# Peptides against a protein of PDB entry 4HTP, part 49

Target 1, 231 residues: chain A of PDB entry 4HTP
Amino acid sequence: SQTVASHVPFADLCSTLERIQKSKGRAEKIRHFREFLDSWRKFHDALHKNHKDVTDSFYPAMRLILPQLERERMAYGIKETMLAKLYIELLNLPRDGKDALKLLNYRTPTGTHGDAGDFAMIAYFVLKPRCLQKGSLTIQQVNDLLDSIASNNSAKRKDLIKKSLLQLITQSSALEQKWLIRMIIKDLKLGVSQQTIFSVFHNDAAELHNVTTDLEKVCRQLHDPSVGLSD

## One batch from the design tools (peptide; aimed at target 1 H7 A46 L47)

Design b2_p24_2_s1 (made by RFdiffusion4, then SolubleMPNN; from b2_p24_2, 10 letters changed)
Fold by OpenDDE base, seed 3:
Structure b2_p24_2_s1 (fold): chain B 231 residues (1-231), chain A 24 residues (1-24)
Amino acid sequence: as target 1 above (231 residues)
Amino acid sequence: MEKEEEERRKRWEEMIKKMEEEAE
């Protein structure tokens, strides 16, 4: 079945997240998130105009925005060191070169940019001159690949994990990869709380999540902002 | 950033329009 996530470019989510991160105030951060959410809901209504009972919801996006609340997929088994080594290999970076060392020693301050300790930012600067300007992945495809990674991690299929990671990397811009890394590491650094995200999504979202701890259920049951838990 | 926002808005509008046309 067609979902909103199968149509929405992952780049659009990443651009929204980038705007949220760059915004200084809570109000501006909320605005950017709300605009994306509203667009999603409008598209949902158009996509499902003739279908009343659909299971499609904001969940595919929400689980990427709040990756620490993920309960459906198992652990990725991916750390910064693994990603560093993968990028060095994939980009054919000289091992003793500046960029390889930046990735491996991402915690050590090497420059004036204050990016020390943020692997995703270090990776972004290494990737920017080397990657595609625009990615080709949808939100659905990203989630499918992440599901594959988690499943193969549980099955200890390292080769298949690498394959899925390569698909993610080769089909993503540097900016998209920055955010993808943060999603995998489960630290988006948006500067907005989980409670704020829920409150913007739906007034009852935080309450329902506190009771169920089921992010998909929250997104599905509270898809319509005008329909509450008690309706 | 404003230009990118406008381009994004237009893309959403086009996507929605396409789906509306396909549903008719």
Scores: peptide ipSAE 0.392, ipTM 0.876, DockQ to the pose 0.904
OpenDDE base, seeds 1, 2, 4, 5: peptide ipSAE 0.392, 0.382, 0.386, 0.388; ipTM 0.876, 0.872, 0.876, 0.875

Design b2_p24_2_s2 (made by RFdiffusion4, then SolubleMPNN; from b2_p24_2, 9 letters changed)
Fold by OpenDDE base, seed 3:
Structure b2_p24_2_s2 (fold): chain B 231 residues (1-231), chain A 24 residues (1-24)
Amino acid sequence: as target 1 above (231 residues)
Amino acid sequence: EEEEEKKLRERWEEMIEKMEKENA
């Protein structure tokens, strides 16, 4: 079945997240998120115009925006060190070279940019001159690949984990990879709280999540911003 | 940044319009 997530480029989510991160004020951050959400809902209405009983919701995007609340997908088993080694291998970086050392020693301040400790930012700068300008993945495809990684981690299939990671990397821009890394590590650094994200999504979202701890249920039940929990 | 924001909005509008036409 067609979902909104199957149509929305992952790049567009990443662009939105980038704008949210760069915004200084809470109001501006909220605006960018709201615009994306509103567009998603409008597209949902158009896509499902003739189908009222759909399970499709904002969940595919929400679980990437709030990866700490993920409960359906098991642990990836991926850390920064693994990603560093993967990038060094994939990009054929000299092991003693500047870029390889930056990835491996991402916690050590090497320059004026203050990016120390943020592996995703370090990776971004290494990837920017080496990656495609535009990725080709949809939000659904990203989630499918992440599901594969989690499943294969549980099954201890390291080769299949690597395969899915390579697919993510090779089909993503440097910017998309920055955000993908942050999603995997579960730290987006958006500068907005979980409560703010929920409040923008729906007035009752935080309450429903506190009771259910089910992000999909929250997104599905509160898909319409005009329909409350008590309705 | 404003240009990229505009482009994103335009992409959404195009996608929505296309779906509305296909489902009309």
Scores: peptide ipSAE 0.637, ipTM 0.945, DockQ to the pose 0.942
OpenDDE base, seeds 1, 2, 4, 5: peptide ipSAE 0.635, 0.633, 0.636, 0.634; ipTM 0.945, 0.944, 0.945, 0.944

Design b2_p24_2_s3 (made by RFdiffusion4, then SolubleMPNN; from b2_p24_2, 11 letters changed)
Fold by OpenDDE base, seed 4:
Structure b2_p24_2_s3 (fold): chain B 231 residues (1-231), chain A 24 residues (1-24)
Amino acid sequence: as target 1 above (231 residues)
Amino acid sequence: MEEELKKLRQSWEEKIKKMEEENE
């Protein structure tokens, strides 16, 4: 069955997240998230107009927005150092060059931007002049690749992990890669709380999540913002 | 960024419109 996630560009989510991050104040952050969510719900209603009891939900997006709450897929086994080495290889960066050293020493202040400790931001600045192409991945494709990474990590298939990572990287813009990295390391730095995200999604979302710890169940059961847990 | 986001949204929002039209 077709899903909303199979139609939504990953670039849209990343652009939304970028806006949320750059926004000042809770209200503006909420607005950007709400606009994305409303568009998603509208698409869901259109896509599934003649189908009742579909399993499709906001879950594919929610698990990327709240990656720390991911419970379905196993650990990626990916750290910043691994990504740094991969980028150095992929971009053919001189190992003793400025950009390679920035990636490897991401925790130390190497620049004027104050991005020390934020690997994703450091990677973004390295990637920006090198990755000018528009991304082509959907949210579903990103999740499929992330599932592959987790599965192959569990199976200790390092070569297949690298393959999936390369697919993600080569089909993503610098901005998309920034956010992808943050999703993998499970720290989006949005400046908005988990509770706020849940509250915007559904009034009962935080409660249901606290009881079930199942993000997919939250997204499915509370798909309609007008239908509560008691209904 | 706003223009870029609008362009990105158009790709699937246009599909919404088509689906709505096909289901009428």
Scores: peptide ipSAE 0.100, ipTM 0.682, DockQ to the pose 0.674
OpenDDE base, seeds 1, 2, 3, 5: peptide ipSAE 0.227, 0.092, 0.072, 0.067; ipTM 0.843, 0.679, 0.662, 0.649; seeds 1, 5 fail the geometry check

Design b2_p24_2_s4 (made by RFdiffusion4, then SolubleMPNN; from b2_p24_2, 11 letters changed)
Fold by OpenDDE base, seed 2:
Structure b2_p24_2_s4 (fold): chain B 231 residues (1-231), chain A 24 residues (1-24)
Amino acid sequence: as target 1 above (231 residues)
Amino acid sequence: MEEELKELKEKWEKMIKELEEKNA
């Protein structure tokens, strides 16, 4: 079945997240998230205009925005060190070179940017001059690849994990990869709380999540911001 | 910020329009 996530470029989500991160004030951060969400809902209405009983919701995006609340997808088994080694290999970086050392020693940055301990930012700067300017993946495709990674991690299929990671990397811009890394590591550094994200999504979202711990259920049941839990 | 938000809105509006045209 067609989903909103199958039409929305992953780049658009990443651009929104980038705007949220760069925004200093809570109100500005909320505005960027709200605009993306409202656009998503409008597109959903257009996509499903002639279809009843759709299960499609904001869940494909929400699980990437709040990756720490992911319960459907198992652990990726991916750490920064693994990604560093993968990038060194993929980009054919000299092992003793500055960029390889930055990726491996991301916790002790020698650089001026103050990005100590943020592997995704270190990766971004290494990738920026080497990657495509525009990615080609949809939100659905990103989720499918992440599902593959989690499933193959559970099955201990390291070769297939690498394959899916390579697909993500080769089809993503440096900016998209920065956010993808943060999604995998489960730390987006948006500067906005989970409670704020839920409050913008729906007034009852935090309550429903506290009871169910099911992010998909929250997104599906509270898809319409005008329809509450008591309705 | 306002320009970026405007561009994003316009992009989504275009995507919706293209979808509506395809389904018509």
Scores: peptide ipSAE 0.435, ipTM 0.886, DockQ to the pose 0.619
OpenDDE base, seeds 1, 3, 4, 5: peptide ipSAE 0.430, 0.429, 0.432, 0.434; ipTM 0.884, 0.885, 0.885, 0.885

Design b2_p24_3 (made by RFdiffusion4)
Pose (drawn by RFdiffusion4):
Structure b2_p24_3 (pose): chain A 221 residues (1-106, 117-231), chain P 24 residues (1-24)
Amino acid sequence: SQTVASHVPFADLCSTLERIQKSKGRAEKIRHFREFLDSWRKFHDALHKNHKDVTDSFYPAMRLILPQLERERMAYGIKETMLAKLYIELLNLPRDGKDALKLLNYGDFAMIAYFVLKPRCLQKGSLTIQQVNDLLDSIASNNSAKRKDLIKKSLLQLITQSSALEQKWLIRMIIKDLKLGVSQQTIFSVFHNDAAELHNVTTDLEKVCRQLHDPSVGLSD
Amino acid sequence: SEEEEELKEHWEEMIEEMEEEQDN
């Protein structure tokens, strides 16, 4: 019943992605990712130490790291133009004000929102990766159910409980373009030698994470 | 960096506490 994702602050995923994006070289981008992945694996063993048929995996984090491969969740129905309106309303931004104009006259949208949010209020987030995933699930379901009001509420929960950095990266997860500077093939190869292959045949991110959870155990076994 | 050191320490402490809880 328990998951690694329920114990990991979304902030730690975000700080990892930030350092990845900031790194100039491939080797450094891989290092930052590998450290998070390796810690996730060590904690997985400690958490599920004496457990039986464990289905937990790196999937809750991997689906945010490779969001373009997201298949379980339906479309979010979220445009950058409506996030601008949501922030203007939420932050009580005067429309003639400098911050409101930056959002309205839209180095992607996530960065503009980052610069707007950075000097404001909350500096430390509270959400775990699991809670972020649960809320993204509600947003995708409510888009399918044509409930734009419930989408606004769920997105408001995500935004108001998160730091500027977490919001920058959350936006990018929703738009499905992280701009990390490291390819999907590279990310899969760091996770597992066989991961790129398994994803080609299955197109299933959760299956790849679960089946190839152990790096020393290959597809042949 | 100091940030990386703090994050590593946080991971190590969280794992240790989980191992102690699983032993009990």

Design b2_p24_3_s1 (made by RFdiffusion4, then SolubleMPNN; from b2_p24_3, 10 letters changed)
Fold by OpenDDE base, seed 4:
Structure b2_p24_3_s1 (fold): chain B 231 residues (1-231), chain A 24 residues (1-24)
Amino acid sequence: as target 1 above (231 residues)
Amino acid sequence: SEEEEKLRERWEKLIAEAEEEAEK
């Protein structure tokens, strides 16, 4: 069955997240998220106009926005150091070069940008001059690749993990990779709380999540903002 | 912003395409 996530570019989610992060006020952050969510719901309604009782929901996006609440896929087994080494290899960076050292020593304030401790931002600046093309991945494809990584990590298939990571990297812009890294590390630094995200999504979302701890169930049952838990 | 407008246009296109397909 067709899903909204199979049509929505991952770049558009990343653009939204970037806007949320750059926004200073809570209201502005909420606006950007709400606009994306509303667009998603409108597209869902159009896509599934002739189909009742679909299982499609905002879940594919929500699990990327709130990656710390992921329960369906297991741990990736990926840390910043692994990503640093992968980028050094993939980009053929000199090991003793400035960019390689920035990636490996991302916690040390060596730069003027104040991005110390934020590996994703360090990676972004290294990638920006090297990634000239727009990414081509949909949200569905990103989730499929992340599922593959988690599954292969559980199976101890390191070579297949690398393959999926390479696919993510080679098909993503620098900005998309910044957000992918944050999703993998499970820290988006949006400046909005989980509670705020749930509140914008649906008034009953936080309550249902607290009871079920099932993000997919929350997204499916509360897909319509006008239909409550008691309905 | 220009980026926001482009994003809106992409959503509008997706919705329009879906609506057209649903009418077939």
Scores: peptide ipSAE 0.656, ipTM 0.950, DockQ to the pose 0.888
OpenDDE base, seeds 1, 2, 3, 5: peptide ipSAE 0.649, 0.651, 0.655, 0.651; ipTM 0.948, 0.949, 0.950, 0.949

Design b2_p24_3_s2 (made by RFdiffusion4, then SolubleMPNN; from b2_p24_3, 10 letters changed)
Fold by OpenDDE base, seed 2:
Structure b2_p24_3_s2 (fold): chain B 231 residues (1-231), chain A 24 residues (1-24)
Amino acid sequence: as target 1 above (231 residues)
Amino acid sequence: SEEEKKLKEKWEKKIAEMEKEAEK
């Protein structure tokens, strides 16, 4: 069945996340998230206009926005050091070169940007001059690839993990990869709390999540902002 | 921002396309 996530470019989510991160005030951060969510809900209504009882929801996006609450996927088994080595290989970076050393020693302050300890930002600057300007992946495709990574990690299939990572990397812009890294590492650095994200999504979302710990259930049951838990 | 406007316009266009397809 067709889902909203199969139509929404991953780039659109990343652009929204970038805006949220760059916004200083809580109100502005909330506005950017709300605008994306409202667009998603409108698209859902249009896509499913002639179909009742669909299971499609905001879950494919929400699980990327709140990756620390992911319970469906097992661990990726991916750390910053693995990604650094992969990028050095993929981009054919000289091992003793400045960019390779930045990726490997991302925790050490090497520059004026103050990005020490933020691997995703270090990677972004290395990738920006070397990657495509526009990615081609949908949110659904990103989730499928992440599912593959988690599954293959559980199965100890390292080669298949690398294959899926290469697909993500080669089909994504530098900006998309920055956010993808943060999703994998489970630290988006948005500057808004989980409670704020839930409160914008639905008034009852935090309560339902506290009881169920099921992000998909929260997204499905509270898909309509006008329908509460007691209804 | 100009980027926000472009994103909004893109979503509006896609929604309109889906609405038109649902009417067929």
Scores: peptide ipSAE 0.325, ipTM 0.845, DockQ to the pose 0.963
OpenDDE base, seeds 1, 3, 4, 5: peptide ipSAE 0.310, 0.313, 0.297, 0.304; ipTM 0.841, 0.842, 0.837, 0.838

Design b2_p24_3_s3 (made by RFdiffusion4, then SolubleMPNN; from b2_p24_3, 9 letters changed)
Fold by OpenDDE base, seed 1:
Structure b2_p24_3_s3 (fold): chain B 231 residues (1-231), chain A 24 residues (1-24)
Amino acid sequence: as target 1 above (231 residues)
Amino acid sequence: SEEEEKLRQQWEEKIEEMEKEAEA
């Protein structure tokens, strides 16, 4: 079945997240998230205009925006050190070179950008001169690849994990990879709380999530902002 | 549909605007 996520470029989500992160005020951060959500709902209404009882929802995007609340996927088994080694190999970086050392020693302040401890930002600057300008992945394709990584981690298939990671990396811009890393590590650093994200999505979203801990159920049952839990 | 095509164009325009902002 066709989903909104199968049509929305991953680049658009990443660009929205970048705008949210760069915004100084809470109101501006909320505006950027609301604009993305409204566009998603409009696309849903158009895509499903002639179909009743669809199960499609904002869930494919929400689980990437709130990755710490993911309960469907098993653990990825991926840490910053694994990603550093993968990038050094993939980009053929000299092991004793400046860029390889930045990735491996990401926790140590190297002085210029204040990005100490943020592996995704360090990776972004290494990737920017070396990667595609525009990615080709949809939100659905990103989720499918992340599902593959989690499944193969559970099965201890390290070679297949690497294959899926390489597919993500080779089909993504430097900006998309910055946000993908943060999704995998489960720390987006948006500067907005989980409660704020839920409140913008639906007035009853925080309450339903507190009871069910099921992010898909929250997105499906509260898809329409005008229909509450008591309806 | 015409409506789906319009929405796809809106996503593409949004991406283009944000790519320009990221290069700036």
Scores: peptide ipSAE 0.109, ipTM 0.734, DockQ to the pose 0.045
OpenDDE base, seeds 2, 3, 4, 5: peptide ipSAE 0.067, 0.065, 0.080, 0.041; ipTM 0.647, 0.686, 0.663, 0.645; seed 3 fails the geometry check

Design b2_p24_3_s4 (made by RFdiffusion4, then SolubleMPNN; from b2_p24_3, 9 letters changed)
Fold by OpenDDE base, seed 3:
Structure b2_p24_3_s4 (fold): chain B 231 residues (1-231), chain A 24 residues (1-24)
Amino acid sequence: as target 1 above (231 residues)
Amino acid sequence: SEEEKELRERWEKMIAEMEKENEA
């Protein structure tokens, strides 16, 4: 079935997230999120103009923005150390080299950027000179690959996990990988609360989520900002 | 920002393309 997520580049979500992170004020952060959401809804209306009662919603994006609320996917089984080792292998980094050591020792301040403890930022700087300038993945494709990782982790299929990770990495820019890492680790560091994200999405979103703990239901039932829970 | 403008333009293009498809 056609979904908005199948058309939206993952890069566009990442660009939005980057803007949110870089914005100092709450108002600016909210603006960037709202603009993305509004665009999504407009495209949804166009995509589904001739179809009523579709199940498509903002959920594919929302689950990446609020990965800590993910309940559909099982655990990825991926930690920073695993990613570090993977990048060292994939990028053929010398094991005793500066970049390999940065990835492995990401918790130790090694530079002037103050990025200690933020693996995604460390990875970004290592990847920036080595990766594609523009990724090719849609939000749907990213979610499909993440689903594969979670499923294969549950099934203990390490080879298939690696395959999916390779697809994510090879088809993503350094910036996209930065955000992908944060999504996998479930810490986006946006500087905006979950409550704020919900409030911008829909006035009743936080309440519905508190009751259902189902992010998909929240996104589907409250797709229209003008239609409340009581409607 | 220029990046913000580009993002908006991409959305506008995507929507416009979909609208054309709906008219066909």
Scores: peptide ipSAE 0.582, ipTM 0.930, DockQ to the pose 0.906
OpenDDE base, seeds 1, 2, 4, 5: peptide ipSAE 0.577, 0.575, 0.579, 0.575; ipTM 0.928, 0.928, 0.929, 0.928

Design b2_p24_4 (made by RFdiffusion4)
Pose (drawn by RFdiffusion4):
Structure b2_p24_4 (pose): chain A 221 residues (1-106, 117-231), chain P 24 residues (1-24)
Amino acid sequence: SQTVASHVPFADLCSTLERIQKSKGRAEKIRHFREFLDSWRKFHDALHKNHKDVTDSFYPAMRLILPQLERERMAYGIKETMLAKLYIELLNLPRDGKDALKLLNYGDFAMIAYFVLKPRCLQKGSLTIQQVNDLLDSIASNNSAKRKDLIKKSLLQLITQSSALEQKWLIRMIIKDLKLGVSQQTIFSVFHNDAAELHNVTTDLEKVCRQLHDPSVGLSD
Amino acid sequence: SEEEEQREWWEELIEEEEEKQEEL
């Protein structure tokens, strides 16, 4: 019943992605990712130490790291133009004000929002990766259910409980373009030698994370 | 400094889970 994702601050995923994006070279981008992945695996063993048929995996984090491969969630129905309106309303931004104009006259949207949010209020987030996933699930379901009010509420919960950095990366997760500077093939190859292959056949991110959880155990086994 | 603090946090989280599992 327990999950690694329920114990990991979304902030730690975001700080990892930030360092990845910031790194110039491939080797350094891989290093930052590998450290988070390796810690996730060590904690997985400690958490599920004496457990039976464990289905927990790196999937809750991997689906955020490779969001373009997201299949289980339906479309979010979220445009950068409406996030601008949501922030102007939420932050009580005067429309003639400098910050409101930056959002309205839209180095992607996530960065503009980052620069707007950085000097403001909350500096330390509180959400875990699991809670972020649960809320993204509510947003995708409410888009399918045509409930734009419940989408606003769920997105408000995500935004108001998160730091500027977490919001920058959350926006990018929703738009599905992280701009990390490291390919999907590279990310799969760091995770597991066989991961790129398994994803080609299955097109199933959770299956790949679960089946190839152990790096020393291949597809042949 | 930030990387170090993250590594320390991981180590501490894993240790707490190992101790909790030994008490069970």

Design b2_p24_4_s1 (made by RFdiffusion4, then SolubleMPNN; from b2_p24_4, 10 letters changed)
Fold by OpenDDE base, seed 2:
Structure b2_p24_4_s1 (fold): chain B 231 residues (1-231), chain A 24 residues (1-24)
Amino acid sequence: as target 1 above (231 residues)
Amino acid sequence: SEMEALRKRWEELIEEFEKENEEK
């Protein structure tokens, strides 16, 4: 079945997240999220115009925006140190070189940017001159690869985990990888609360999530912003 | 300009799907 997520480039989500992060005011942050959400809903309506009772929802995007609330996908088993080693290998970085040391010692302030402790930002600057300008992955493809990583982690298939990670990395821009890393580590640093994200999505979203702890149910049941829980 | 470009891309995608649905 066709889903919105199968058509939306992952780059578009990342661009939205980047705008949210760069925005200083809460109102601007909300605006950027709302614009993405509205576009998603409009596209959903167009895609499913003649189809009733679809299960498609904002869930594929929401689970990437609020990765700390993920309950369907098991743990990735991926830490910053693993990613650092992977990048050093993939990019063929000299082990004693500046960039390799930045990735490995990401917690130590080494540069002028003050990005100490933010592995994703450090990775971004290393990747920027080396990676594709534009990625090719859709939101669905990203989720499929993340599902594969989690499944293979559970099965202790390290080789397959690496394969899926390489697919993510090689098909993503530096900006997309920055956000992908933050999704995997489950810390987006958007500067907006979970409550704010839910409130923009639907007035009843926070309440429904508090009761169910099921992000997919929240997205499906509250897909229409005009239809409440009591409707 | 970047926001406008993104918005335009979404609008174009929506229009394409609307046309495809009208032709089916």
Scores: peptide ipSAE 0.133, ipTM 0.749, DockQ to the pose 0.919
OpenDDE base, seeds 1, 3, 4, 5: peptide ipSAE 0.039, 0.050, 0.124, 0.037; ipTM 0.567, 0.641, 0.733, 0.575

Design b2_p24_4_s2 (made by RFdiffusion4, then SolubleMPNN; from b2_p24_4, 9 letters changed)
Fold by OpenDDE base, seed 4:
Structure b2_p24_4_s2 (fold): chain B 231 residues (1-231), chain A 24 residues (1-24)
Amino acid sequence: as target 1 above (231 residues)
Amino acid sequence: SEMEELRKRWEELIEEFEKENEEK
């Protein structure tokens, strides 16, 4: 069956996340998230207008926005050092070059941007002048690739992990990769709390999540903001 | 603006699916 996530570009989520991150005020951050969510719900209604009892929900996006709450897929087994090495290889960066060293030593302040310790941001600046392709992935495709990574990590198939990572990287813009990295390492740095995200999604979301710890269940049961837990 | 472009894209997607569903 068709899902909203199969139609929504990953770039759109990343752009929203970028706006949220850049916004200083809580209200502005909330506005950007709400606008994305509202668009998602409207698209869901349009997509499923003639279909009853759909299982489609905001879950594909929510699990990327709150990756620390992911319980369905296992650990990726990917750290910044692995990604650094992969980028050095993929981009054919000189090992002793400035960019390679920035990636490998991302915790050490080496640049003027003050991005020390933020691997994703460092990667972004390395990737920006080198990424020629516009991102083409949907949210569903991103999740499928992430599922593959987690599954292959569990199976100790390092070669297949690399393959899936390469697919993600080669089909993503620098900005998308910045956010993808943050999703993988489970730190988006949005400047809004989990509770805020839940409260914007649905008034009962935090409560249901506290009881179930199931993000998909939260997204499915509370898909309609007007229908509460008691309904 | 980037926000306006995003909004427009989503609106277009919604309109396309609404139209397709009305024609069925």
Scores: peptide ipSAE 0.152, ipTM 0.769, DockQ to the pose 0.893
OpenDDE base, seeds 1, 2, 3, 5: peptide ipSAE 0.030, 0.102, 0.134, 0.118; ipTM 0.533, 0.714, 0.745, 0.723; seed 3 fails the geometry check

Design b2_p24_4_s3 (made by RFdiffusion4, then SolubleMPNN; from b2_p24_4, 11 letters changed)
Fold by OpenDDE base, seed 1:
Structure b2_p24_4_s3 (fold): chain B 231 residues (1-231), chain A 24 residues (1-24)
Amino acid sequence: as target 1 above (231 residues)
Amino acid sequence: SEEEELRKKWEEKIEEFLKENEKK
């Protein structure tokens, strides 16, 4: 069955997240999220126009926006140091070079951007001159690859984890990789609370999540913003 | 189709963002 996530470019989500992060005010942050959500809902209605009962929902996007609430996918087993080493290898960076040292010593301030402790931002600047300008992945493809990573981590298949990571990296822009890293590390730094995200999605979303702790259930049951929990 | 039109709008939005981001 076709899903909205199979059609939405991952680049669109990343551009939205970047706009949210750069926005100074709460209202502007909310506007960018709302615009993405509204576009998703419109596409859902168009895609499923002739289907009465669909299980498709905003869940594929929501689990990337609120990765700390992920319960279906097990732990990735990926740390910043692992990603640093992978990038050094993939980009063939000199181990004693400036860029390799920036990735490995990401917690130490190196002066220019104030990004100390934010591995994703440091990676972005290293990747920007070296990566594709535009990625090719859909939201569904990203989730499939992340599922593979989690599954292979559980199975202790390190080589297969590396394979999936390489697929993500080679098919993504520097900006997309910045956000992908933050999704894996589970810290998006959007400057907007979980409660705000839920409130924009649906008035009853926070309540349902507090009871069920099931993000997919929240997205499915509260897909229509006009239909409440009591309806 | 409506689906194709929405997809085109997404692509345009992405391209616009990329152009804006390159200037920074």
Scores: peptide ipSAE 0.308, ipTM 0.839, DockQ to the pose 0.040
OpenDDE base, seeds 2, 3, 4, 5: peptide ipSAE 0.087, 0.091, 0.075, 0.045; ipTM 0.675, 0.672, 0.690, 0.643; seed 3 fails the geometry check

